Peptides against a protein of PDB entry 4CIC. Designs and how they scored, part 72

Target 1, 148 residues: chain A of PDB entry 4CIC
Amino acid sequence: KVSTKGHYGVQAMFDLAQHFGEGPVSLKSIAERQGLSEPYLEQLIAVLRKAGLVKSVRGAQGGYILAREPRDIKVGDIIRVLEGPIAPVESVSQDDPEHSLKFDFSVTKSVWEKVKKSIEEVLDSITLADMLKDAEEAQMAQGYMYYI
Target 2, 147 residues: chain B of PDB entry 4CIC
Amino acid sequence: KVSTKGHYGVQAMFDLAQHFGEGPVSLKSIAERQGLSEPYLEQLIAVLRKAGLVKSVRGAQGGYILAREPRDIKVGDIIRVLEGPIAPVESVSQDDPEHSLKFDFSVTKSVWEKVKKSIEEVLDSITLADMLKDAEEAQMAQGYMYY

## One batch from the design tools (peptide; made by RFdiffusion4, then SolubleMPNN)

Design b2_p16_5_s4 (from b2_p16_5, 10 letters changed)
Fold by OpenDDE base, seed 4:
Structure b2_p16_5_s4 (fold): chain B 148 residues (1-148), chain C 147 residues (1-147), chain A 16 residues (1-16)
Amino acid sequence: as target 1 above (148 residues)
Amino acid sequence: as target 2 above (147 residues)
Amino acid sequence: AISKDDILEIPEGDEV
């Protein structure tokens, strides 16, 4: 499961990408368009801002903008900022030393490393610009379905 | 995160693969070798048995065996049995109807579908037989480092 | 760390 945090983070960043070049977008407007709670979005945006993916603009038309062009932000960058390194397996809490996975069996680890690598490759292959293009193509396809 | 359930399930199935053809293996012996609690392993094995990946053998030497050859069991099969369909995103609990993701924006969904497909392809490309081979190669490599 | 469980938990949208 991509965490709800990762999912909503990508949605919020995609909303900012759709408005890239139009100036600052309010958190309220993002929350309304993306169906997010404003308080939850504030937490996500705070993390994304600290990581340098989003900038805050001050003033009467204050809000947020992407800190980089959509082509320079990978989905993988967003996920790493929100969730940390892509881990293929939950760390079995080392808290019970008796049930510590003594046999971190190298073979099982290698399976999860292959999964991790595959996820990273996919997420790093998709930019916000790619998502914008896909949205435009989907809108055109819908437009064509309405004209047929 | 692969759930602890998926992780331990693959370990337990791999242990059964290592003993494939040697007869039934006791849950106790699997638990000891894999560092699992026996009660937790019982739950995993019960699910795997119901799915037809493991067979129970009755008798004095009772225990469990793989229901299929190691080459005929993918890691993806084990994960699907234990965790269900490989889902790339947690369901945002639909419990708050007001926060239902109204805009299941097709583009964000497509990103996660690409991730799902990639995970499925990897997990379906690895069999228990592949894992056995990798273990043998690793043991040989360790043996060559000690000699 | 993106938990594999987090990635694998996309609920199948029940077709209502």
Scores: peptide ipSAE 0.026, ipTM 0.787, DockQ to the pose 0.098; fails the geometry check
Fold by OpenDDE base, seed 5:
Order: sequence, then structure tokens, then C-alpha cells
Structure b2_p16_5_s4 (fold): chain B 148 residues (1-148), chain C 147 residues (1-147), chain A 16 residues (1-16)
Amino acid sequence: as target 1 above (148 residues)
Amino acid sequence: as target 2 above (147 residues)
Amino acid sequence: AISKDDILEIPEGDEV
């Protein structure tokens, strides 16, 4: 399960991608469109801004924009910024040196490393541009179903 | 991150795979070898038994065995039994019907469905027999590094 | 408290 933080972070970044090139978007407008509390969104945007995925614009039309084109932002980049490295398993702390059962832990660890790698590959294969394209295709498909 | 329940469930099932064909293994011996509390392992084994992945044997040499050969048990089978279906995202409760913003939710949902599918494919590609083989290969590699 | 419900939730083992 992607954390609520990762999920809402991807939603907020996708909202900014949909408005890319239209100028700065207010946090209030993103919060309203994405069904997020404004204080929660402020925390997410602060992290994303610090990581250089979004920029703040000052002025009467102030707000936030993507710091890069949608094609240059992977879903994996957003998740890594918000959640940190995709840890496959919380490393059971290596600190109990006494129990020699190191061997069984190695094989189970390799399973979780394979899962991690697969998740990373998927999230790194999807850009905000891919998500925009998928949204456009879904809108066209809905439009065609209303004309039949 | 696999839940502690899923992680320890795979460890317990792997312990039973290592002893497959040797007869019933006591929960106490599994708990000791895997560093698990016996009460916690009892809960895991009860779920795994109910799902038909393990069998209880009664008698003086009573305990648990795998219900199938290690090659016929996928890691994905163990995880699905212990955790349920791999949910990609905790479904934010659909209960706020009022906000019409259905469209944006569909694209983000598709991302998480792709993640789910990839996890399922990996976990369904690994059997307890594959884990046994990996353990044997690791033991041989350690043995050769000491020479 | 942001629920750490990761894709696969690993509960933190309480060091008792």
C-alpha cells in the first residue's frame, strides 16, 4: 500500500502537471480539486519544493509550478522524496549479534529485494507526462462512448 | 514494505520447507530458529493452516508440516493468506460522494494498480523451492570462500 | 501521525 503521503503527493504533482504552462497554481485551488486539506497539502508541497520538484512563484498571481517538465518527473522521484528510499523490508536491526541464524535471514531478504526492485522499476517507468497522456486517452474514450 | 506478519509468515513457511520430508516440526522449534515469539507464531500458523498451506500432525512427535511440496507454494500464496489481496493503495473511503472529481482519481489509481501487478508477478514467481535452492547456493558460496 | 502503511506494511517490531 502506497502511503497516504505518497498517494496525495502524486495527486498534487499530477494537478500541477495538468496546469503546466498555465502559470502558478494556488495551494487552495489544488486542495479543492484534489480533495486535500490545505494544511496537509502545505506540508507536502514544502517537501516537494525543498527537493526541487516544484517552485513557488511570488506575486498577485502567486502559487506553485512544476520545477521540470512533466516528462522529466517520474512517479518514483515523487515517492522517493516523500517516503524516502523504497525499503523492501524494514531491516530488522542487525544489532542482535548473538543469534547465528544469519543464513535464513539472507534468503528471505532476497525475496523482498526483488519486490523492491520491481516496484522501483514500475515507478521509474511512469512520468507525469505518461499520466497526462493516460488522462487524455480516458477523456477521449468517455467522449466516444457518449456519441454511440 | 512487507508487513511483519507477511515477513514472519514467509520465514515460518521457509523453516517448514527446510524440514520438508523430515516429519512434523514443533512450533517451539520454529520460533527458536526464526527468532519469533511462540504466541505470535501460533497466530500465523493458525491462519496458514486454515488456508491449507500447513497441516497439523497429532501425537508424541506432533507439530506442523507443509501441506504441499515447496515447489507448489508461492511466496504470493503466503502473502495473500496473511495480508489478503495486495491492495495497491489504502482505498481512501469512497464515502465522500459529493466531490465529482472522479477523473483525476482514475489515473493515479492506474499507477498503483501497475505497482500491485508487478508485486504480484514477483511474489508469484518465487516458490519455497526457489528459496531452498537460493539457500543451498548461498551455503556453497560461503563454503568456497573459506577455502 | 502519517500512517506508515507502505505498499507492503512492515510493522515495526516493538523491542520489548
Scores: peptide ipSAE 0.025, ipTM 0.787, DockQ to the pose 0.130; fails the geometry check
Fold by OpenDDE base, seed 3:
Structure b2_p16_5_s4 (fold): chain B 148 residues (1-148), chain C 147 residues (1-147), chain A 16 residues (1-16)
Amino acid sequence: as target 1 above (148 residues)
Amino acid sequence: as target 2 above (147 residues)
Amino acid sequence: AISKDDILEIPEGDEV
């Protein structure tokens, strides 16, 4: 499961990828296009900036840019920055200390590790450049549907 | 992320698979072996029973059994019963109606659909029989480490 | 529906 944080982070990074090479984009404009609150986006961008995926540009036309080319940023990189390592099972909340039963059930763990690996492989196989290409293809397909 | 419910459900079903052919197993014994509370396990078993993955046996030696052979139950079947369809993104909770932004961001959706498909393929590729085999192999490997 | 967020959380096995 990708958290809301991961989902919105990928959307924000994709928005920056769509404007890559056009100069800095304001948080306001990203928030408006991606339907995010500016305060929430500010928190996401702060994390992404600290991780070196995004750069801030200062000045009157300031804002944010991708720190790398879209082809050099995997979806997996964004998710790892925002959510940490992909964990396939929810951590049992700390609140019931008595039932912290160490079921190191090795076999069940192996199932979840297989799921984790599969998710990682998918997310690491998709770059922001791949997403840009898919978006362009989708727009072209929609354009052709209106011309027929 | 597999929910706690899915995780414990797979553990409970695997416990029943380990005892398949030996007769009915009590919820108490499953709860003790799998480190689950009996009340929580009762809720899980009720759902699994309703879905036809587990059968209840009545009597003095009553309890639960798998309704099918371990080879005929996929991990994906258990997860779908307990959690429903694998959703790649958390549904934004209904509570903030204003920010129900239809980000029909088709491209982002496609990423999550690829993740979903990958998870489904993995979970549908693993049966309780495969898990039994893996457990046996692991026990044999541990046994050989002590000799 | 299994939430996307639920799939990514591996319970940390308690280090005994």
Scores: peptide ipSAE 0.027, ipTM 0.786, DockQ to the pose 0.142; fails the geometry check
Fold by OpenDDE base, seed 2:
Structure b2_p16_5_s4 (fold): chain B 148 residues (1-148), chain C 147 residues (1-147), chain A 16 residues (1-16)
Amino acid sequence: as target 1 above (148 residues)
Amino acid sequence: as target 2 above (147 residues)
Amino acid sequence: AISKDDILEIPEGDEV
């Protein structure tokens, strides 16, 4: 499950990708377009900036930009920065090491590791550039449906 | 993410698979082997029974059995019964139709749908029989390391 | 502490 934080983080990064090359975007404008509170977005952007995915530009026309080209930012990179390692199961606290039959635990763990790997492969296969392309294709498809 | 409920549900079903063909297993014995509280396991088993994945056997040697062979129960079946449809994204309530730029929402939704599909494919590719085989292989590998 | 278990849960509410 992608947390709300991961979801909104991907939305904010996608908004910055849509404006890539147009200069810095204000947090207010991102918040308005993405339906996010400005204070919440400030927290997300602070984490993304610290991780080097976003840069702040100072001045009267200041704001935020992507630190890399959209093709060089994977969805998986955004999720890992915001949520940490993709864990399919919360690590049940190792507190009771004695009674868990080590063996059954290993087999169930392998199932969840397969799920983890699958999620990572999907999220690492999608860039912000892929999302931009999908958006353009969807807009063209909608435009054609109104003209037919 | 698989919830704790899904995780423990798969463990309980796997325990029943390991004892498949040996007769009914008591909830107490499953709880002890899997490190679960008996009351928590009772709730899980009640849901699994209602879904037709588990059967109750009555009598002095009563308990629970798998309702199907281990090969006919997918991990995905267990998760869907316990957690419902694998939703990668909770449907944000459609309540504010006006301000969400419909378009950006559609692209992000497609990402999460791809994640969902990938998880479903993995969980539907693994049966309790596959888990039994993996357990046997792991036991053999451990046995060879001690000699 | 964001619970690590909820990989698929997009939590609903912006609780402020």
Scores: peptide ipSAE 0.026, ipTM 0.787, DockQ to the pose 0.176; fails the geometry check

Design b2_p16_6_s1 (from b2_p16_6, 7 letters changed)
Fold by OpenDDE base, seed 2:
Structure b2_p16_6_s1 (fold): chain B 148 residues (1-148), chain C 147 residues (1-147), chain A 16 residues (1-16)
Amino acid sequence: as target 1 above (148 residues)
Amino acid sequence: as target 2 above (147 residues)
Amino acid sequence: SLTEGSILEIPEEGPP
């Protein structure tokens, strides 16, 4: 499961992508449009800013912008920043060294590595620009259904 | 992340696959070979048995066997039995109807559906027979390094 | 809280 943090992080980044080139967006306006609490969004934006995906603009018309173009931000980049490396299995806490039954988990490990690779390939194949295009296509399709 | 339950469930099923055709295996022997607590393994096996992936054999030489051939059991089948449907995102509890801001989450939803589909395709492409073959190949490769 | 079994359990890091 992508965590709630990853899910809402992608939503917040997508909101910033929709407003890219229009200037800085306030946290309040993002929170209102994405159904997020402002304090929760502030925590997400702080992490994304520290990672260099978002910039803060100061002043009366201040707020946040994407630090890069939407085409240069992958969904995988957002997830890695918020959640760390994509792990297919919960790391069994290595903390019990005594039951280091060196079971040759090599085969089961290979299954999870295949899953990891597949997730990474998908998330790294989708940019915020691709999401913007998909949104535009969906809006056009809805617009055509209201005219029929 | 595959849960600890899913991970150990696949390990236990793989142990049963390694002994397929040799007769019933005791939970104790599986637990010892897979580094699992016997009580935890008993809970996993109970779920797998109820789903028809494992059979219990009674008697002095009783234990558990795979209910189907290793080639007829996908990793995806094991995971679905233990964890339910593969969900890419935690379902935001629909329970707060008031903040049904019908935000057009359609685009973000489509990302997670692509991830789900990709995971399902991988897990449904791997059988216990494929895992047995991979184990045999790995053992042969190790055997050649010791000579 | 029903930890609905999802294959991709990402541990919620608690607040710092």
Scores: peptide ipSAE 0.032, ipTM 0.798, DockQ to the pose 0.120; fails the geometry check
Fold by OpenDDE base, seed 4:
Structure b2_p16_6_s1 (fold): chain B 148 residues (1-148), chain C 147 residues (1-147), chain A 16 residues (1-16)
Amino acid sequence: as target 1 above (148 residues)
Amino acid sequence: as target 2 above (147 residues)
Amino acid sequence: SLTEGSILEIPEEGPP
C-alpha cells in the first residue's frame, strides 16, 4: 500500500507537471484542484523541495514549480523521497520487541524481495511525462464520447 | 507493505507446507519454529481455517494441516485471505472523511492499478511448493559450503 | 533493516 503521503505526493507532483512551463503554481491552487488540505500539502512540498524535486519561486506570481522536466521525474523518485526505500514488509520488530523475528527465513525474505523488485520496476518505469500523456489520451477519449 | 499479519501468515503456512504429508502439526510447534506467540498464531490459523486453506485435525495427534497441496496454494491466496484484496493505496477515505477524494484522478489511479497488478502477478506466481523448492536449494547450497 | 521506509502501510485493524 502506498501511504496517503505517497499518494497525495504523486498527485501534487502531477499537478505541477500539468502546469510545467506555465510558471509557478500556488499551493492553494494545487490543494483546491487535488482536494488536499493546504497545511498537509505544505508538509509534502517541503519534503519534495528538500529532495530537489520541487523549487520555490518568490514574488507576486510566486509558488512552486518542478525542479526537473516531467520526463526526468519517475513516480519511484517521488515515492522514495516521501516514504523512503520501497520496503515490501513492515518492520515486524516494533510491536513485539521480545519476539524479534530471529528466523528471518531466507525463503520468506526472498518472496518479499521479489515483490519489492516488481514494485520498484513499475514505479521507475512511469515518469510524470508518461502520466501527462495518459491524461491527454483520457481527455481525448472523453471528448470523443461527448461528440458521439 | 505486507502487514505483520500477512508476513506471519505466510511463515505459518510455509511451516505447514514443510510438514505436509507428515500429519497434523501443533500450533505450539509452529509458534516455536517461526518465533511467533501462540495466541497470535491461533488468530491467524482461525482466519486461514475459515478460508479453507488450513484444516484442524482432532485427537491425541491433533493439530493443523494444509487443506490443499503446497502446489495448489499461492502466496497471493494467503495474502488475500489475511489482508483482503491487494490494494496498492490505503483507502484515503478513513482518515479525513471531509476530504473525500472527489477527484479520483484516473491517471493516478492507473499508476496504482499498475502497481497492484504487478504485486498480484508476483504473489500469484509463487506457490508454497516453489517456496519448499527454494528452501531445499538453499539447504543444499549451505551443505556444499560446509563440505 | 527491511522496515524503515516501506510504501505499503497496512492500517492495523484494531482488535475486533
Scores: peptide ipSAE 0.033, ipTM 0.795, DockQ to the pose 0.290; fails the geometry check
Fold by OpenDDE base, seed 3:
Structure b2_p16_6_s1 (fold): chain B 148 residues (1-148), chain C 147 residues (1-147), chain A 16 residues (1-16)
Amino acid sequence: as target 1 above (148 residues)
Amino acid sequence: as target 2 above (147 residues)
Amino acid sequence: SLTEGSILEIPEEGPP
C-alpha cells in the first residue's frame, strides 16, 4: 500500500505540476482542490520542501512551486521522500523479540525483493509530466463524450 | 508492504511445499522451522484451509499438507487468501469523513492501478514450485562454496 | 490504521 501520506503527497505534487509556470500556489488552494486538510498539507509540503522537490515563494502572492520541471520529478522520488525506501515487507520492529521475523528464509526474501523491484520500476517510470499528459488526455476524452 | 500475515503465510506454505509428498506436517514443526508462534500459525492455517490451499490430516501422524501440487499454488493465491485483493493504496475506511480520500483524481488512481497490476503480475508469476527450485539452487550453490 | 484490504501495509511510524 502506498500510505495515505504517499497518496496525498503525489496529489499535492500533481496539483503543483498543473500550475507549473503560473507562479506560486497557496497551500489553502491546494488543500481545497485536493480535498486535503490544510494542516496535513503543511506537514507534507514541509517534507517535500526539505527534500528540494518544492520551493516556497514569499510575498503577497506567496505560496509554493515545484523546485524542478514536472518531467524531472518521478512519482518514485515523491514516494521515497515521504515514505523512505520502498520496503515490500513490513519490517517487524526489533522491539518485539517474540515476533522478530528471522528473515532467514532467503527464498521468501527473494520474492519480496522481486515485488520491491517491480514497484520501484513502475514508480520511477512515471513523472509528473506523464501524469499531466494523462490528465489532458482524460479531459479531452470527457469533452468529446459531452459533445457526442 | 506485504503484511506480516502475508509474509508468514507464504513461509508456512513454502514449508508445506518442501514436505509435499512426505505426508502430513505438524503445526509445531512448521512453527519451529519458520520461527513462528504456534497460535499465530494456527490462525493462518485455518484461513488457508478454509480457502482450500491446505488440508488437515487427522490421526496420530496428523497435521497439514498442501491441498494442491506446489506448481498449482501461486504466491498471489496465498496473498489474496490472507490479505484479500491487492490494493495499491490504503482505502480510507468510510468511517472517518475528514480523511475520506476522495479518489476523485482519476490520474493518481491510474498510478496506483499500475502499481497494483505490477505486484499482481509478479506474485502470480511465482509458484511454490518455483520457490522450491530456487531453494534447491541456493542450497547447491552453498554446497559448492563449502567444497 | 492499516486499511484491511491491501497487501502493502506501510507501518505508520507512530508520532515521534
Scores: peptide ipSAE 0.030, ipTM 0.795, DockQ to the pose 0.129; fails the geometry check
Fold by OpenDDE base, seed 5:
Structure b2_p16_6_s1 (fold): chain B 148 residues (1-148), chain C 147 residues (1-147), chain A 16 residues (1-16)
Amino acid sequence: as target 1 above (148 residues)
Amino acid sequence: as target 2 above (147 residues)
Amino acid sequence: SLTEGSILEIPEEGPP
């Protein structure tokens, strides 16, 4: 499961992508559009900014912008920043050393590595630009359905 | 993340696959080989049995067996039984109705649906028979490295 | 404890 953090992080980044080229957007406006609490969004944006995916603009018309073009930001990049490496299995906490007969059954590990690789490939194949295109196509399809 | 439940469920099913055709194995023997607590394994096996992936054999040499051949059990079948449908995103609990501006942003949902589909395809492409083959190949490779 | 990012969040029903 993508965490709530990853999910809302992708939503916030997509909101910034929709406004790319229009100048800085306020956290308040993003929070309102995405249905997020402003304090929660502040935490997400702080992480994304530190990772260099978002820039802060200062001034009366200040706010946030994407640090790169939407085509240069993968969904996988956002998820890795917010959640860290894609782990297919919960790390069985090492803390019980005695039942640490981690039969690290090489075969079961291989299954989860295949799952990990597949998730990474999907998330790295989708950019914010692809998401923008999909949104435009969906809006056009809805528009045509109202004219028929 | 595959839960601990899904992970250990696949391990337990793989143990049963390794002993397929040898007769029933005790929960104790599976627990010892897989490093699982017997009570935890009992819960997993109960779910797997109810789903028809495992059969219980009664008697002095009783225990558990796979209900199907290893080739007829996908990893995806085991995961679906233990964890339910593969959900790519946590269901944001509906409980805050006011912030229920679920901008069900159709586009973000589509991303997670693609992830879900990809996971399902991988897990449904791997059988317990494939895992047995991979184990045999790994053992052979280790055997050749020692010579 | 930063819960390592789980793309497949299965709820930790911790063992009882």
Scores: peptide ipSAE 0.033, ipTM 0.801, DockQ to the pose 0.347; fails the geometry check

Design b2_p16_6_s2 (from b2_p16_6, 6 letters changed)
Fold by OpenDDE base, seed 1:
Structure b2_p16_6_s2 (fold): chain B 148 residues (1-148), chain C 147 residues (1-147), chain A 16 residues (1-16)
Amino acid sequence: as target 1 above (148 residues)
Amino acid sequence: as target 2 above (147 residues)
Amino acid sequence: SLTEGSILTIPEEGPL
């Protein structure tokens, strides 16, 4: 499972993508639209900012913007920033050195590496611009259903 | 991340696949070969048995066997039995109904559904027989490096 | 309660 952190991070980044070019967006407005707590969103945005995916804008209309165009931000970039490397298996904590995963059978490891690669390929194939397009298409499809 | 349960479940099932046709394997022998605790393995095997992926054999040479041929058991089948449905996102515990994921934007949900589908396709494309073949190929490749 | 197991538990990053 993508953690709640990754999930909400993608939602927050998508909200910033929807407002890209409109100027800075307040954390409050993102929190309200995305159903997030503002304190939780502050933590997410702090990480995303440190990673250079978002910028803080100062002033009376201060807030946050995407640091790059939506087409230049992959979902995989957001997930790697928030969650670190996509690991297909939990690393059994090295705390018991005797029960060290020495028998990570190369074969079972290869299954998990295939899963990892597949997830990475999917997440790296989707940009915030692709998500914007999907949202527009969904809105158009809904609009057509109300007129028929 | 696949949980430790899924990970060790696949390892235990693969061990049973390696011994397929040799008769019943003791939990102790699986635990020793796979570096698992026997009590933990008992729990895994109980779930796998209830799901019909393994059979218990009684007698002096009692133990466990695969219930089906290795080619008829997907990694995805093992994972679904041990973990349940492959969920791409942690369901935020419904405990706070007000912070309900009501704003699962169809678009963000679609990203996770794509991830889910991708994982399912991978895990359903790999059988225990494929894993056996990969092990044989790896052993042959190592053997050729020593000559 | 069937704990709907999620395969992809992303580890909580330990505290910085």
Scores: peptide ipSAE 0.033, ipTM 0.802, DockQ to the pose 0.113; fails the geometry check
Fold by OpenDDE base, seed 5:
Structure b2_p16_6_s2 (fold): chain B 148 residues (1-148), chain C 147 residues (1-147), chain A 16 residues (1-16)
Amino acid sequence: as target 1 above (148 residues)
Amino acid sequence: as target 2 above (147 residues)
Amino acid sequence: SLTEGSILTIPEEGPL
């Protein structure tokens, strides 16, 4: 599963994408809009900032902005920063390296590598710009349903 | 991540596929070949049996067999039985259903649904027969590298 | 240590 960390990280990055070009957004305002605790969001933003996906703006109107355009940030980039490499299997605790050595189930491993590749392809095919477009289309569709 | 349960479940089912048509296999022999604890394998096999993917054979030469041919068992079927529905996101505690109604959550949800669909398509495209074929091809390739 | 992200966690049904 995408961890709660990855999920909320994508939400926070999407919030920053919605405000892209409007200037810096406060962590408090992101936390309030996205239903996140401010301390938890601070931890996420610190990681995203260190990875160069987010910039901190200092001053009285300070806060955070995307470090790149929404089209230049993939969902896969956010997930890799927050969670590391996409692993389709939980790391079987390598606590017994001796037993794991016997049957290199290369075949079973190949199944999980195919799953990994598929997840990576999907997450790398979706940008924050695609998410913005999907949001706009959904908002227009809702608007039309209220006029009928 | 596919849990340890899903991973070991696929290994156990693949072991049964390798012995398909040879008769019943003991849990002990599967556990020894797959590096699994026998008690843990008993729990996995109980679930797989209840779902109709495995049959128990009684008698002195008793054990387990696949309930269907390897071509008729998808990896996705094994995972769904052991793990339930493929969920790409940990269930964010729905403790605040009111906040989940905001428009922003719908777009984020659609990303995870796309991931889910992609995982399901991959796991449903791979049968135990495909895994057997891949194992044979890998064994032949290794045999040629030693000559 | 970058904890390898868990993409497919099964909800452990809490013990009954």
Scores: peptide ipSAE 0.033, ipTM 0.809, DockQ to the pose 0.360; fails the geometry check
Fold by OpenDDE base, seed 2:
Parts: sequence; structure tokens; C-alpha cells
Structure b2_p16_6_s2 (fold): chain B 148 residues (1-148), chain C 147 residues (1-147), chain A 16 residues (1-16)
Amino acid sequence: as target 1 above (148 residues)
Amino acid sequence: as target 2 above (147 residues)
Amino acid sequence: SLTEGSILTIPEEGPL
């Protein structure tokens, strides 16, 4: 599962992409538009800022901006920053050496590696720019439905 | 993450595939070979049996067998039985209507649907027969390294 | 509550 953290992180980054080039956006404005709590969003933005995906702008018109163009930020980059490496299987806690999956059954491992690779390929194929385009296409499709 | 339940379920089903056509295998024998606790394996086998992927054979030489040929059981079938539908995002518990993701932001949903589809395609492309073949190829490769 | 079994449980990294 992409955690709630990963999900909301992608939403917050997409909101910043929609405002890219318009200047800094306040956390309050992002929280209001995305239906997020401001304190929770502050924690997400702190992680994203530390990873260099977001910049803080100081001043009366301060807030946050994307640190890169939307085309240079993959969904996979956001997920890796928030969740770490994509793991297809729950790592059995290393702490019980007796229940160590001693038989690293190479065949079952290969199945999970195929799943991992497939997820990585999908998430690394989608940029914030692709998401912006998909949003524009969806708005156009809705606009045409109201005209009929 | 495929849960520990999904992971061990695939291992147990693969063990039964390796013995397919040899007759019923005891839970004890599967547990010993796969490094599983027998009580935990009993719970997994109960679910797999109820779903019709495994059959119980009664008697002194009783145990479990695959209910279908290894080629007719996908990894995706095993995972769906043990875990339910493949969900790429944690469903925010429906119980808090105030934190209802009211903005079903169609674009973010489409990303997760693409991930779901990709996982389903992979898991539905791999059968227990494919896993048997991969095991044979790995054993052959190891056999050639020892000579 | 349907425990929708999510295949992709990304481990919660414990608090740093």
C-alpha cells in the first residue's frame, strides 16, 4: 500500500505543481484545497523540503514552491522520499533469527522482485507534468459534458 | 507489501506444486521444508482449502494436495485468496466521514489504478508451473557450478 | 471493517 503519507504527499506536490510559476503557496492554502490538516501537511512538507523536492520562500508572501520543474519530479521520487525504497514484501522483522526465512527461496524472491520492478517502472514513468496534463484533459472532458 | 501471509501462502502452495502427482503431503512435512510453524501453516491451508486451491486427503497417508494443476494456479489467485483484492493505496478507513477524502482527486486515483493494474498483470502472469520451471533452471545452474 | 488486504504495505518507518 502506498501509505496515507505517500498518498497525501503526492496530492500536496501536485497542488504545488498546479501553482508552479505563480510564486509561493501557503501551507494553509494547500491544506484547504487538498482537504488536509495543516499540522499534518507541515510534517510532509518538512520531509519533502529536506529531500530537496520543495523550497521554502520567506516573507509576507512566503510559502512553498517546487524545487524543480514538474517534468523533473517523478511520482516515484516523491514515494521514495516519503516511504523509502519500494519493498513488495513485508520484511519479516530481522529480530527473530529463529524465524529467519533461512530458505531465501530464490524462486519466491524472484516473484517479488518482478512485482517491485513493475511498480518502480510505473511510478518512475509518471511525472507531475503528466499529472497536470491528465487534469487538464479531465477538465476539458467535464467542460464538454456541461455543454451537451 | 505482500504480507507475511501472502508470502508464506505462496511458499506453501509452491511446496505442494513440487509434490504434485506424488500424492498427499502432511502439514508437518511442508512446515519442516518451508521453515513455517505448523499452527500458522494450518491457518493458511484452511483458507486455501476453503477457496478451492487445496484439497484435504483423509487417511493414514493423508494430507494436502493442489486442487488444480500447477499451470492453472496463478500467484495472483493465491494472493487474492489470502489478502483479498489488490489495493495499491491503504484505504483510509471509511469510518471518519470528516476525513473523507471528499476530493476524490481523479488524477491521484488514476496513478494508483495504474500501479494496481501493473501488479495484477505481473501476479497473473506467473503460475506455479512457471515457478517450478524457474526452480529447475536454478538447480541446473547450481549443479553446473559444482562441477 | 473489511481489512482490505493491501499487497503493498510500505513499512511505516518508525519515527526517526
Scores: peptide ipSAE 0.032, ipTM 0.805, DockQ to the pose 0.111; fails the geometry check
Fold by OpenDDE base, seed 4:
Structure b2_p16_6_s2 (fold): chain B 148 residues (1-148), chain C 147 residues (1-147), chain A 16 residues (1-16)
Amino acid sequence: as target 1 above (148 residues)
Amino acid sequence: as target 2 above (147 residues)
Amino acid sequence: SLTEGSILTIPEEGPL
């Protein structure tokens, strides 16, 4: 499961992509459109800004913009920034040192490495520009359904 | 991240696959080999048994066996039994009904569906028999490094 | 509450 953090982070970045080239977007407007709390979005945007995916613009029309073009931001980049490295297995909490006999069975590890690689390949194959295109295609398809 | 439950469930099922055809294996012996607590393993085995992946054998040499051949059990089957459906996104807890404006943005949903499909394809492509083969190949490779 | 198991569960950061 992508955490709620990763999910909402991708939504917020996609909202910024939809407004790319229109100037700075307020956190309030993103929060309203994406159904997010503004305080939670502030935390996400702070992380994304620190990672250089988002820029803050100051002034009366201040807000946030993508730091790069939508084509230069992968979904995988967003997830790695918010979640860290894509880990296929939860790190077994070291809390029980006696029972954490890490029988790192090389075989079970290889299964999770295959899962990891597959997730990485998918997330690194999708850009914010691809998501914009998919949104436009979906809007056109809906438009055609209303005209029929 | 596969939960600890999914991870340890696959380990326990793999241990049963390594002993497939040798008769029933005790939970104690699985727990010792896999570095698991026996009480935790009992909970996992109870779920796996209820799902029909494991059988309990009664008697003096009682224990557990795979209910099917290792080739007929996918890693995906084990994960679905222990974790439920492979969900790419955490279900946003319905606890805040006001903020759960499910803007099911079809586009973000499609990203997660692609991730889901990719995970399912990988996990459904790997059987316990494939894992046994990989273990044998790894043991042979280690054996050749010692000679 | 059946925590629907997810292959990508982020461990909840333990309480601060």
Scores: peptide ipSAE 0.034, ipTM 0.804, DockQ to the pose 0.129; fails the geometry check

